# Ledger of designs, part 16: peptides against a protein of PDB entry 4Z5W

Target 1, 305 residues: chain A of PDB entry 4Z5W
Amino acid sequence: IPDVFLELNKLWYFSAQSNLFNGEMPRSLSNSRSISLLSLRNNTLSGQIYLNCSAMTNLTSLDLASNSFSGSIPSNLPNCLRLKTINFAKIKFIAQIPESFKNFQSLTSLSFSNSSIQNISSALEILQHCQNLKTLVLTLNFQKEELPSVPSLQFKNLKVLIIASCQLRGTVPQWLSNSPSLQLLDLSWNQLSGTIPPWLGSLNSLFYLDLSNNTFIGEIPHSLTSLQSLVSKENAVEEPSPDFPFFKKKNTNAGGLQYNQPSSFPPMIDLSYNSLNGSIWPEFGDLRQLHVLNLKNNNLSGNIP

## One batch from the design tools (peptide; made by RFdiffusion4, then SolubleMPNN)

Design b1_p9_5_s1 (from b1_p9_5, 5 letters changed)
Fold by OpenDDE base, seed 2:
Structure b1_p9_5_s1 (fold): chain B 305 residues (1-305), chain A 9 residues (1-9)
Amino acid sequence: as target 1 above (305 residues)
Amino acid sequence: SPPGFLTTE
């Protein structure tokens, strides 16, 4: 990418995604006063990520995902006072989340999907201080770590939580009950154990639940048959989604089905590929908004309602 | 195979 962004003093949006750009991010781009949205996703850009947050006063969205960047996560990003959305997916950091992210009050959407992030406990302890955090994607990190169940963890404004395919141990964490606005939960493809907690059915905005491919045992909580968002069509106010797409992937190497917004996901309960027992509750028939109920590959018995 | 999981990549 040429170093010509000083002349582009009115540039508000720069999208150069899905090209063959290589080398470092231009210094003039890292100092752009005008840019609000920057997407360089799916290129071969390299070097250390550096942004001059004192210069980049208009930066609201940053998508650097699927690049060959190296080094540490930029600890100065919280100084970008308008920065709301960050996608750092598929950047091999091999790092922990910086402690400075405790101060990241502008942050609304964060993805580190497949970024070799380490220490999930520290990550969640830091990110709980982001008061405006609504979307958190941590898929393909924290390999074989324990999902912290510390009840003091609090994500008050969390709407989308995706921590899939981490081989995480532990149970469904009680601290998620402190996220009453949660709409989408994906904890699939882990080694999570125990029972599915009944309080999940109290998450009235939860329309997408994926707990598939874990080691959950016991009965399906009857409270899942009363998920309000799946009983009645709420007028879901189209909230501002992250400026980055989501992908449903069967594995790390497959192309995923793209979803531009979390609201584009079909209403779903996926509990498949566990060790759940007991019956299928007839009251799943009350979930008039449910598009997908996936209970396959469990130990369920009795009649199909 | 198990169903897919969500990513941003």
Scores: peptide ipSAE 0.669, ipTM 0.960, DockQ to the pose 0.839
Fold by OpenDDE base, seed 1:
Structure b1_p9_5_s1 (fold): chain B 305 residues (1-305), chain A 9 residues (1-9)
Amino acid sequence: as target 1 above (305 residues)
Amino acid sequence: SPPGFLTTE
């Protein structure tokens, strides 16, 4: 990418996604005062990620996903006082979340999907201080770590939580009950154990639940038949969607089905590929907004209602 | 195969 952004003093949106750009991010771009949205997703950019937050005072959205960047996560990003959305998916950091992210009050949407992030306990302990955080994606990190169950963890404004395909151990964490505005939960493709907790059915905004491909045991909580968002058409408040797309992947190496917004996901309960027992509750018939009920590959018995 | 999981990549 040429180093010409000093002349582009009115440039508000720069998208150069899905090209073959290589080398480093231009220094004039890292110092742009005008840019609000920057997307360089799906290129071959390299070197250290550096942004001059004192210069980039209009930066609101940053998408650097699927690049060949190296080195540390930029610890100065919390100094970008208007930065709301960050997509750092598929950047091989081999790092922990910086302690400076405790101060990241502008942050609303964060993805580190497949970014070789380590220490989930530290990551969640840091990110709980981001009071405006609504979307958190941590898929394909923290390999074989334990999902912390510390009751003091609190994500008050969380709407979307995705921590899939991490081989995480532990149970469904009680601290998620402190996120009453949660709309989408994906904890699929882990090694989570124990029972599915009944308090999940108290999350009135939860329309998408994926607990598939874990080691859950016991009965399906009857409270899941009373998920209010699946009983009635509540007007989901049109919250500003993150500026990055989501993908449903069948494996780590395949392309996924693209979803541009969380609201485009079909209302779903997926509990498949566990060790759940007991009956299918007839009251799943009350979930008139439910599009997908997936209970396959469990130890369920009795009649199909 | 198990159902797919969500990513942003």
Scores: peptide ipSAE 0.668, ipTM 0.961, DockQ to the pose 0.854
Fold by OpenDDE base, seed 3:
Structure b1_p9_5_s1 (fold): chain B 305 residues (1-305), chain A 9 residues (1-9)
Amino acid sequence: as target 1 above (305 residues)
Amino acid sequence: SPPGFLTTE
């Protein structure tokens, strides 16, 4: 990418995604005073990610996903006082989340999907201080770590949590009960164990639950038949979605189905590929807004209601 | 095969 952004003093949006750009990010772009939305996703950009946050006073959205950047996660990003959305998916950092991110009060949406992030305990302990954090995507990180169950963890404003395909151990953590505005939970493709906790049915905004491909045991908690968002036609308040798309992938090598917003997901309960037993509750018939109920490949018995 | 999981990549 040429170093010409100094002359582009009115540039508000720059999207150069899905090209063949190589080399480093231009220094004039990293110092742009005008840029608000920057997307360089799906290129071959390299070098260290550096943004001059004192110059980039208008930066609100950053998508650098699927590039060949190296080195550390930029610890100065919390100094970008208007930066709300960050997509750093598929950047091989091999790092922990910087301690400075506890000060990242502008942050609303963060993805590190498949970014070789380590230490999930430190990551969650840091990110809980981001009071405006609504969307957190940590898929394909933390390989074989334990999902922390520390009751003091608190994500009060969290709406979307995706920590899929990490081979995480542990149980569904009680600290998620402190997220009453949670709308979407994906913990699929892990090694999570124990029972599905009944308090999940108290998450009145939860319309998408994926616990598939884990090692859950016991009965399906009856409280899932009372998920208010799936009973009533309450218009899910279309909150401002992240400026980055989501993809539903069956494996790391296939293209995923693209979803531009979390609201574009069909209302779903997926408990498939576990070791759940007991009956299917007939009260699943009360979930009038449910589009997908997936209970396949469990140890369920009795009649189908 | 299990169903798919969510990413941003």
Scores: peptide ipSAE 0.663, ipTM 0.961, DockQ to the pose 0.838
Fold by OpenDDE base, seed 4:
Structure b1_p9_5_s1 (fold): chain B 305 residues (1-305), chain A 9 residues (1-9)
Amino acid sequence: as target 1 above (305 residues)
Amino acid sequence: SPPGFLTTE
């Protein structure tokens, strides 16, 4: 990418995604006062990620995903006072979340999907201080760690939580009950155990639940038949989605089905590939907004209602 | 095979 962004003093949106750009980010780009949205996703960019937050005062969205960047996560990003959305998916950091992210009050959407992030306990302890954080994607990190269940963890404004395919151990964490605005939960492809907690059915905005491919046992909580977002349409708050798309992938190497908005996900309960027992509750018939009920590959018995 | 999981990549 040429070092010409000083001359482009009116450039508000720069999207150069899905090209063959290599080398480092130009210094003029890292110092751009005009750019609000920057997407360089799916290139071969390299070097350390550096942004001059004192210069980049208009930066609101940053997508650097699927590049060959190296080094540490930029600890100065919280100084980018308007930066809301960050996609750092598929950047091999081999790092923990910086402690400075405790101060990241502008942050609304963060993805580190497949970024070799380590220490989920530290990551969640840090990110809980991001009071405006609504979307958190941590898929393909924290390999074989334990999902912390510390009740003091609080994500008050969390709407989308995706921590899939981490081989995480532990249980469905009780601290999620402190996130009453949660709309989408994906904890699939882990080693989570225990029972599915009844309080999960109290998340009135939860329309997409994926707990598939875990080691959950016991009955399906009857409270899931009363998920208000799946009973009635009235509370589908179209909240501002992150500027980055989501992908439903069967594996790390397959192309995923793209979803541009969390609201574009079909209303779903996926509990497949667990060790759940008991009956299918007939009251699943009350979930008039439910598009997908996936209970396959469990130990369920009785009649199908 | 299990259903797919969500990513941003």
Scores: peptide ipSAE 0.662, ipTM 0.958, DockQ to the pose 0.840

Design b1_p9_5_s2 (from b1_p9_5, 4 letters changed)
Fold by OpenDDE base, seed 5:
Structure b1_p9_5_s2 (fold): chain B 305 residues (1-305), chain A 9 residues (1-9)
Amino acid sequence: as target 1 above (305 residues)
Amino acid sequence: SPPGFITTE
């Protein structure tokens, strides 16, 4: 990418997605005062990620996903006072979340999907201080770590939480009960154990639940038949979606089906590939908005209602 | 095969 962004003093949106750009991000781009939306996703850009936050005063969205960047996560990003959305998916950092992210008050949407992030306990302890955080994607990180179930963790404004395919140990974390606005939860492809907690059915906005491919035992909580978002057509307030798409992938090497917004996911309960027992509750029939009920590959018995 | 999971990549 040429170093000409100083001349482009009116440039508000720069998207150069899915090209063959290589080398480093131009210094003039890292100092742009005009750019609000920057997307360089799916290129071969390399080097250290550096942004001059004192210069980039209009930066609101940053998508650098699927590039060959190296080194540390930029600890100065919280100084970008208008920066709301960050997609750093598929950047091999081999790092922890910077402690400076405790001060990231502008942050609303963050993805580190498949970015070799380490220490989930530290990551969640840091990110809980982001008071405006609504979307958090941490898929394909933290391999074989334990998902912390510390009741003091608090994500009050969290709407979308995706921590899939991490081989995480532990249980469904109790601190999620402190997130009453949660709409989408994906904890699939982990080693989570214990029972599915009944308090999940109290998450009145939860329309998408994926707990598939874990080691859950016991009965399906009857409270899941009373998920209010799946009983009634509540007008999900169309809050501004993240500026990055989501992909449903079967594995790390497969192309995913693209979803441009969390609301584009079908209303779903997926509990498949566990060790759940007991019956299917007839009251699943009350979930009139449910599109997908996936209970396959469990130890369920009795009649299908 | 197990179902898919969500990413942003």
Scores: peptide ipSAE 0.688, ipTM 0.962, DockQ to the pose 0.864
Fold by OpenDDE base, seed 4:
Structure b1_p9_5_s2 (fold): chain B 305 residues (1-305), chain A 9 residues (1-9)
Amino acid sequence: as target 1 above (305 residues)
Amino acid sequence: SPPGFITTE
């Protein structure tokens, strides 16, 4: 990418995604005062990620996903006072979340999907201080770590939590009960155990639940038949979605189906590939908004209602 | 095979 962004003093949106750009991010781009939205995803950009947050005062969205960047996660990003959305998916950091992210008050949407992030306990302890954080994607990180269940963890404004395919151990964490605005939960493809907690049915905005491919046992909580978002069409306030797309992937090497917004996911309960027992509750028939009920590959018995 | 999981990549 040429170093010409000083001359482009009115450039508000720069998207160069899905090209063949290589080398480092130009210094003039890292110092752009005009850019609000920057997407360089799916290129071969390299070097260390550096942004001059004192210069980049208009930066609101950053997508650097699927590049060959190296080094540490930029600890100065919280100084980008308008930066809301960050996609750092598929950047091999081999790092922990910086402690400075405790101060990241502008942050609303963060993805580190497949970014070799380590220490989920530290990551969640840091990110809980991001009071405006609504979307958190941590898929394909924290391999074989334990999902912390510390009751003091609080994500008050969390709407989308995706921590899939981490081989995480532990249980469904009780601290999620402190996230009453949760709309989408994907904890699939882990080694989570125990029972599915009844308090999940109290998450009135939860329309998408994926607990598939875990080691859950016991009965399906009857409270899931009363998930308010699946009983009635609440006018889901179209809250500002992340500027980055989501992908439902069968594996790390397959192309995923693209979803531009969390609201584009079909209303779903996926509990498949567990060790759940007992009956299918007839009251699943009350979930008039439910598009997908997936209970396959469990130990369920009785009649199908 | 199990269903897919969500990513941003």
Scores: peptide ipSAE 0.684, ipTM 0.961, DockQ to the pose 0.848
Fold by OpenDDE base, seed 3:
Structure b1_p9_5_s2 (fold): chain B 305 residues (1-305), chain A 9 residues (1-9)
Amino acid sequence: as target 1 above (305 residues)
Amino acid sequence: SPPGFITTE
C-alpha cells in the first residue's frame, strides 16, 4: 500500500479488504487524523502493527484480520480514545492480551479469532475491565487450557461471547450468570464437561446457544424451555453490531457462511454431540421463536414430544 | 460431523 495518506486529509473510510497487498502498513495511514474506519482484512500485510493513537483521534473501527503481521499486540491501542471495534482474527501473535487493555473503555467489540492468543485466565481478567465490551470473540485460541470459573469475573454488558474450538476444559462458568444481557453464546468444539447449568435459562435475552461438540452429561435443564427471547416476540433491539462479519465454519479449512450481524443468526439451541441423557422436554414446544433445536448425537431416550 | 462454530475470519 503506498504511503500517500497524508494528502488524504478528508479520508473517513478506507476499505482495501480481500486484495493481495503486501509489506507494512504505510506510516501515513498509521498517523491519519481523518480516518474513522480502517479495513485491511484478508491481505498479506506484514511487520509490526503500529498505530499512532495521538494522531489517529478519529479512529473508531479497525479490521486487520487475516494478515501476516508479526510481533506483539499493540499495547497502546487503549490510547485510541474513540476505538470501538477491533478485528485481529487470524493474525499469529503467539501472545497474551496486554495488561493495558484494562484501560480500554472505548472498546465495544473485540475479535482475536485464530490469533494464537494464550492464557485465557489473564485474557478474561483483563477484558472484564472493559466496561463497554459487548462482543468478544476468542475462537481457535487457548489450546487445551481450562476455562476459568472464578466467580469474581464480570462482563456486565456482554451480548455476544464466542469461545469456540479451543479444546477448553472445565465447566460452563458461573460468572456468565453476571451477563444478563447475553444474546449469543458459542462454546462449541471444546472439552467442557459437567452438567448444563439451570441458570442459563435465566438469560432472558439469549436467543442463540451453541454448546455442541463438548462432553456435557446429565439431563437438559428444564429452564431452557423458558428462555424468554425464544418464547416471546420481543423485538431484539438491533444494537449497533460490530463492524466485522461473523462466519459459521464446519472446519478450519472450509469457507464459512457469512453473517453480517449477530441478529442474522437463526434463534437456536444446539446441544448436539454431547453425552446428555433423559427425555426431550415437551415444553420445548413453548419456544415459539426457536428456528433450530439440535439435540442429535446424545444419549437421550423416551418419546419425542 | 459436528455442526459448525463461529469465527470472524
Scores: peptide ipSAE 0.683, ipTM 0.962, DockQ to the pose 0.845
Fold by OpenDDE base, seed 2:
Structure b1_p9_5_s2 (fold): chain B 305 residues (1-305), chain A 9 residues (1-9)
Amino acid sequence: as target 1 above (305 residues)
Amino acid sequence: SPPGFITTE
């Protein structure tokens, strides 16, 4: 990418995604006073990520995903006072989330999907201080770590939580009950154990639940048959979605189906590929908004309602 | 195979 962004003093949006750009991010781009949205996703850009947050006063969205950037996560990003959305997916950091992210009050949407992030406990302890955080994607990190169940963890404004395919151990964490606005939960493809907690059915906004491919045992909580968002059509106010797409992938090497917004996911309960027992509750028939009920590959018995 | 999981990549 040429170093010509000083002349582009009115540039508000720069999208150069899905090209063949290589080398470092231009210094003039890292110092752009005008840019609000920057997307360089799916290129071969390299070097260390550096942004001059004192200059980049209009930066609201940053998508650098699927690039060959190296080094540490930029600890100065919280100084970008308008920065709301960050996608750092598929950047091999091999790092922990910086402690400075405790101060990241502008942050609303964060993805580190497949970014070799380490220490999930530290990550969640840091990110809980982001009072405006609504979307958190941590898929394909934290390999074989324990999902912290510390009840003091609190994500008050969390709407989308995706921590899939981490081989995480532990149970469904009680601290998620402190996220009453949660709409989408994906904890699939882990080694999570124990029972599915009944309080999940109290998450009235939860329209998408994926707990598939874990080691859950016991009965399906009857409270899942009363998920309000799946009983009645709420007029979901289209909230501002992250400026980055989501992908439902069957594996790490497959192309995913693209979803531009979390609301584009079909209303779903996926509990498949566990060790759940007992019956299928007839009251799943009350979930008039449910598009997908996936209970396959469990130890369920009795009649199909 | 198990169903897929969500990413941003």
Scores: peptide ipSAE 0.688, ipTM 0.963, DockQ to the pose 0.846

Design b1_p9_5_s3 (from b1_p9_5, 4 letters changed)
Fold by OpenDDE base, seed 2:
Structure b1_p9_5_s3 (fold): chain B 305 residues (1-305), chain A 9 residues (1-9)
Amino acid sequence: as target 1 above (305 residues)
Amino acid sequence: SPPGYLTTE
């Protein structure tokens, strides 16, 4: 990318995604006073990520995903006082979340999907301080770590939580009950165990639940048949989605089905590929908004209602 | 095969 962004003093949006750009980010780009939205996703950019947050006073969205950047996560990003959305997916950091992210009050949406992030306990302890955090994607990190169940963890404004394909151990964490605005939960493709907690059915905004491909045991909580978002059409106010798409992938090498907004996901309960027992509750028939009920590959018995 | 998981990549 040429170093010409000083002349582009009115440039508000720069999208150069899905090209063949290589080398480092231009210094003039890292110092742009005008840019609000920056997307360089799916290129071959390299070097250290550096942004001059004191200069980049208009930066609201940053998508650097699927690039060859190296080194540390930029600890100064919280100084970008308007920065709301960050996609750092598929950047091989081999790092922990910086402690400075405790101060990241502008942050609303964060993805580190497949970014070699380590220490899930530290990551969640840090990110709980982000009072405006609504979307958190941590898929393909924390390999074989324990999902912390510390009851003091609190994500008050969390709407989308995706921590899939981490081989995480532990149980469904009780601290998620402190996220009453949760709309989408994906904890699939882990080694999570225990029972599915009944309090999940109290998450009235939860329309998408994926607990598939874990080691859950016991009965399906009857409270899942009363998920309010799946019983009635709430006028889901289309909240500002992240400026980055989501992908449903069967593996790391497959193309995913793209979803531009969380609202584009079909209302779903996926409990497949567990060790759940007991019956299918007839009251799943009350979930008039449910599009996908996936209970396959369990130990369920009795009649299909 | 299990269903897919969600990513941003």
Scores: peptide ipSAE 0.646, ipTM 0.958, DockQ to the pose 0.842
Fold by OpenDDE base, seed 3:
Structure b1_p9_5_s3 (fold): chain B 305 residues (1-305), chain A 9 residues (1-9)
Amino acid sequence: as target 1 above (305 residues)
Amino acid sequence: SPPGYLTTE
């Protein structure tokens, strides 16, 4: 990309996604005072990610996903006082989240999907301090780590949590009960064990639950038949979606179905590919807003209601 | 095969 952004003093939005751009991010772009939305997703950009946050006073959204950037996660990003949305998916950092992110009060949406992030305990301990964090995507990281169950963890404003395909061990963590605004939970493709906790049914905004492809045992908690967002239409809070799309992928090599907003997901309970037993509760019939109930490949018995 | 998981990539 040419180093011409100094002259572009009115540039508000720059999207150069899905091209063949190589080399480093231009220094004039990293110093742009005008830019608010920057997307360079799906290129071959390289080098260290550097943003001059003191110059980039209008930066609100950053999508650098699917590039060949190297080195550390830029620890100065919390100094970008208007930066809300970050997509760093598929950047091979091989790093922990910087401790400076505890000060990232502007942050509303963060993705590190498939970014070789390590130490989920440190990541969650840091990110819980981001009081405005609503969307957190950590899919394809933390390989075979334990999902921390520390009851002190608190994501008060969290609405979208995706930590899929990490081979994570442990149980569904009790600290998620401290997220009463949670709308979407994907913990699929892990090695999570134990029972599905009954308190999940108390998450009145939860319309999308994916616990598929884990090692859960026991009965389906009856409280899932009382998920208020799936009983009644009225609680679909239209929220400002992150500026990055989501993809539902069956494997790392398949093209995913694109979803531009979390609200575009069909209301779903997916408990498939576990070791759940007992019956299907007839009261799943009360979930009048449910589009997808997936219970396949379990040890369920009795009659289908 | 199990259903798909969510990503941003």
Scores: peptide ipSAE 0.655, ipTM 0.960, DockQ to the pose 0.842
Fold by OpenDDE base, seed 4:
Structure b1_p9_5_s3 (fold): chain B 305 residues (1-305), chain A 9 residues (1-9)
Amino acid sequence: as target 1 above (305 residues)
Amino acid sequence: SPPGYLTTE
């Protein structure tokens, strides 16, 4: 990418995604005062990620995903006082979340999907201080770690939590009950165990639940038949979605189905590929907004209602 | 095979 962004003093949006750009991010771009949205996703950009947050005062969205960047996660990003959305998916950091992210009050949407992030306990302890954090994607990190169940963890404004395909151990964490605005939960493709907790059915905004491909046991909690968002259409608050798309992938090498917004996900309960037992509750019939009920590959018995 | 998981990549 040429080092000409100083001349582009009116450039508000720069998208160069899905090209063949290589080398480092040009210094003039890292110092752009005009850019609000920057997407360089799916290129071969390299070097260390550095942004001059004192210069980049208009930066609101940053998508650097699927590049060959190296080094540390930029600890100065919290100084970008308008930066809301960050997609750092598929950047091999091999790092923990910086402690400075405790101060990241502008942050609303964060993805580190497949970024070799380590220490989920530290990551969640840090990110809980991001009071405006609504979307958190941590898929394909924290390999074989334990999902912390510390009740003091609090994500007050969390709407979307995706921590899939981490081989995480532990249980469905009780601290999620402190996120009453949660709309989408994906904890699929882990090694989570225990029972599905009844309080999960108290998340009145939860319309998409994926607990598939875990080691959950016991009955399906009857409280899932009373998920208010799946009973009635009322109160799907279309909050501003993150500027980055989501992908439903069956494996790391397959093209995923793209979803541009969390609201574009079908209302779903996926509990498939567990060790759940008991019956299918007939009261699943009350979930009039439910598009997908996936209970396959469990130990369920009785009649299908 | 299990259903797919969500990513941003």
Scores: peptide ipSAE 0.649, ipTM 0.957, DockQ to the pose 0.845
Fold by OpenDDE base, seed 5:
Structure b1_p9_5_s3 (fold): chain B 305 residues (1-305), chain A 9 residues (1-9)
Amino acid sequence: as target 1 above (305 residues)
Amino acid sequence: SPPGYLTTE
């Protein structure tokens, strides 16, 4: 990418995604006063990620995903006072989340999907201080760690939580009951155990639940038949979606089905590939908004209602 | 095969 962004003093949006750009991010780009949205996703950019937050006063969205960047997560990003959305998916950091992110009050959407992030306990302890955090994607990190169940963790404004394919141990964490605005939960492809907690059915905004491919046991909580978002057409508050797409992937090497917004996901309960027993509750018939009920590959018995 | 999981990549 040429070092010409000083001349582009009115450039508000720069999208150069899905090209063949290599080398480092130009110094003039890292100092751009005009850029609000920056996407360099799916290139071969390298070197250290550096942004001059004192210069980049208009930066609101940053997508650097699927690049060959190296080194640490930029600890100065919280100084970018307008920065809301960060996609750092598929950047091999091999790092913990910086302690400075405790002060990241502008942050609304964060993805580190497949970024070799370590220490889930530290990550959640830091990110709980981000009071405006609504979307958190941590898929393909924390390999074989334990999902912390500390009840003091609070994500009050969290709407989208995705921590899939981490081989995480533990149980469904009780601190999620402190997230009453949760709309989408994906904890699939882990080693989570125990029973599915009944309090999940109290998350009135939860329309997408994926607990598939874990080691859950016991019965399906009857409270899941009373998920309010799946019983009634609530007016889906069109909240500002993250400035990055989601992908439903079967593996890391396959193309995924793309979803531009969380609201584009079909209303779903996926409990497949567990060790759940008991019957299918007839009251699943009350979930008039449900599009996908996936209970396959369990130990369920009785009649199909 | 198990269902797919969600990513942003």
Scores: peptide ipSAE 0.652, ipTM 0.958, DockQ to the pose 0.852

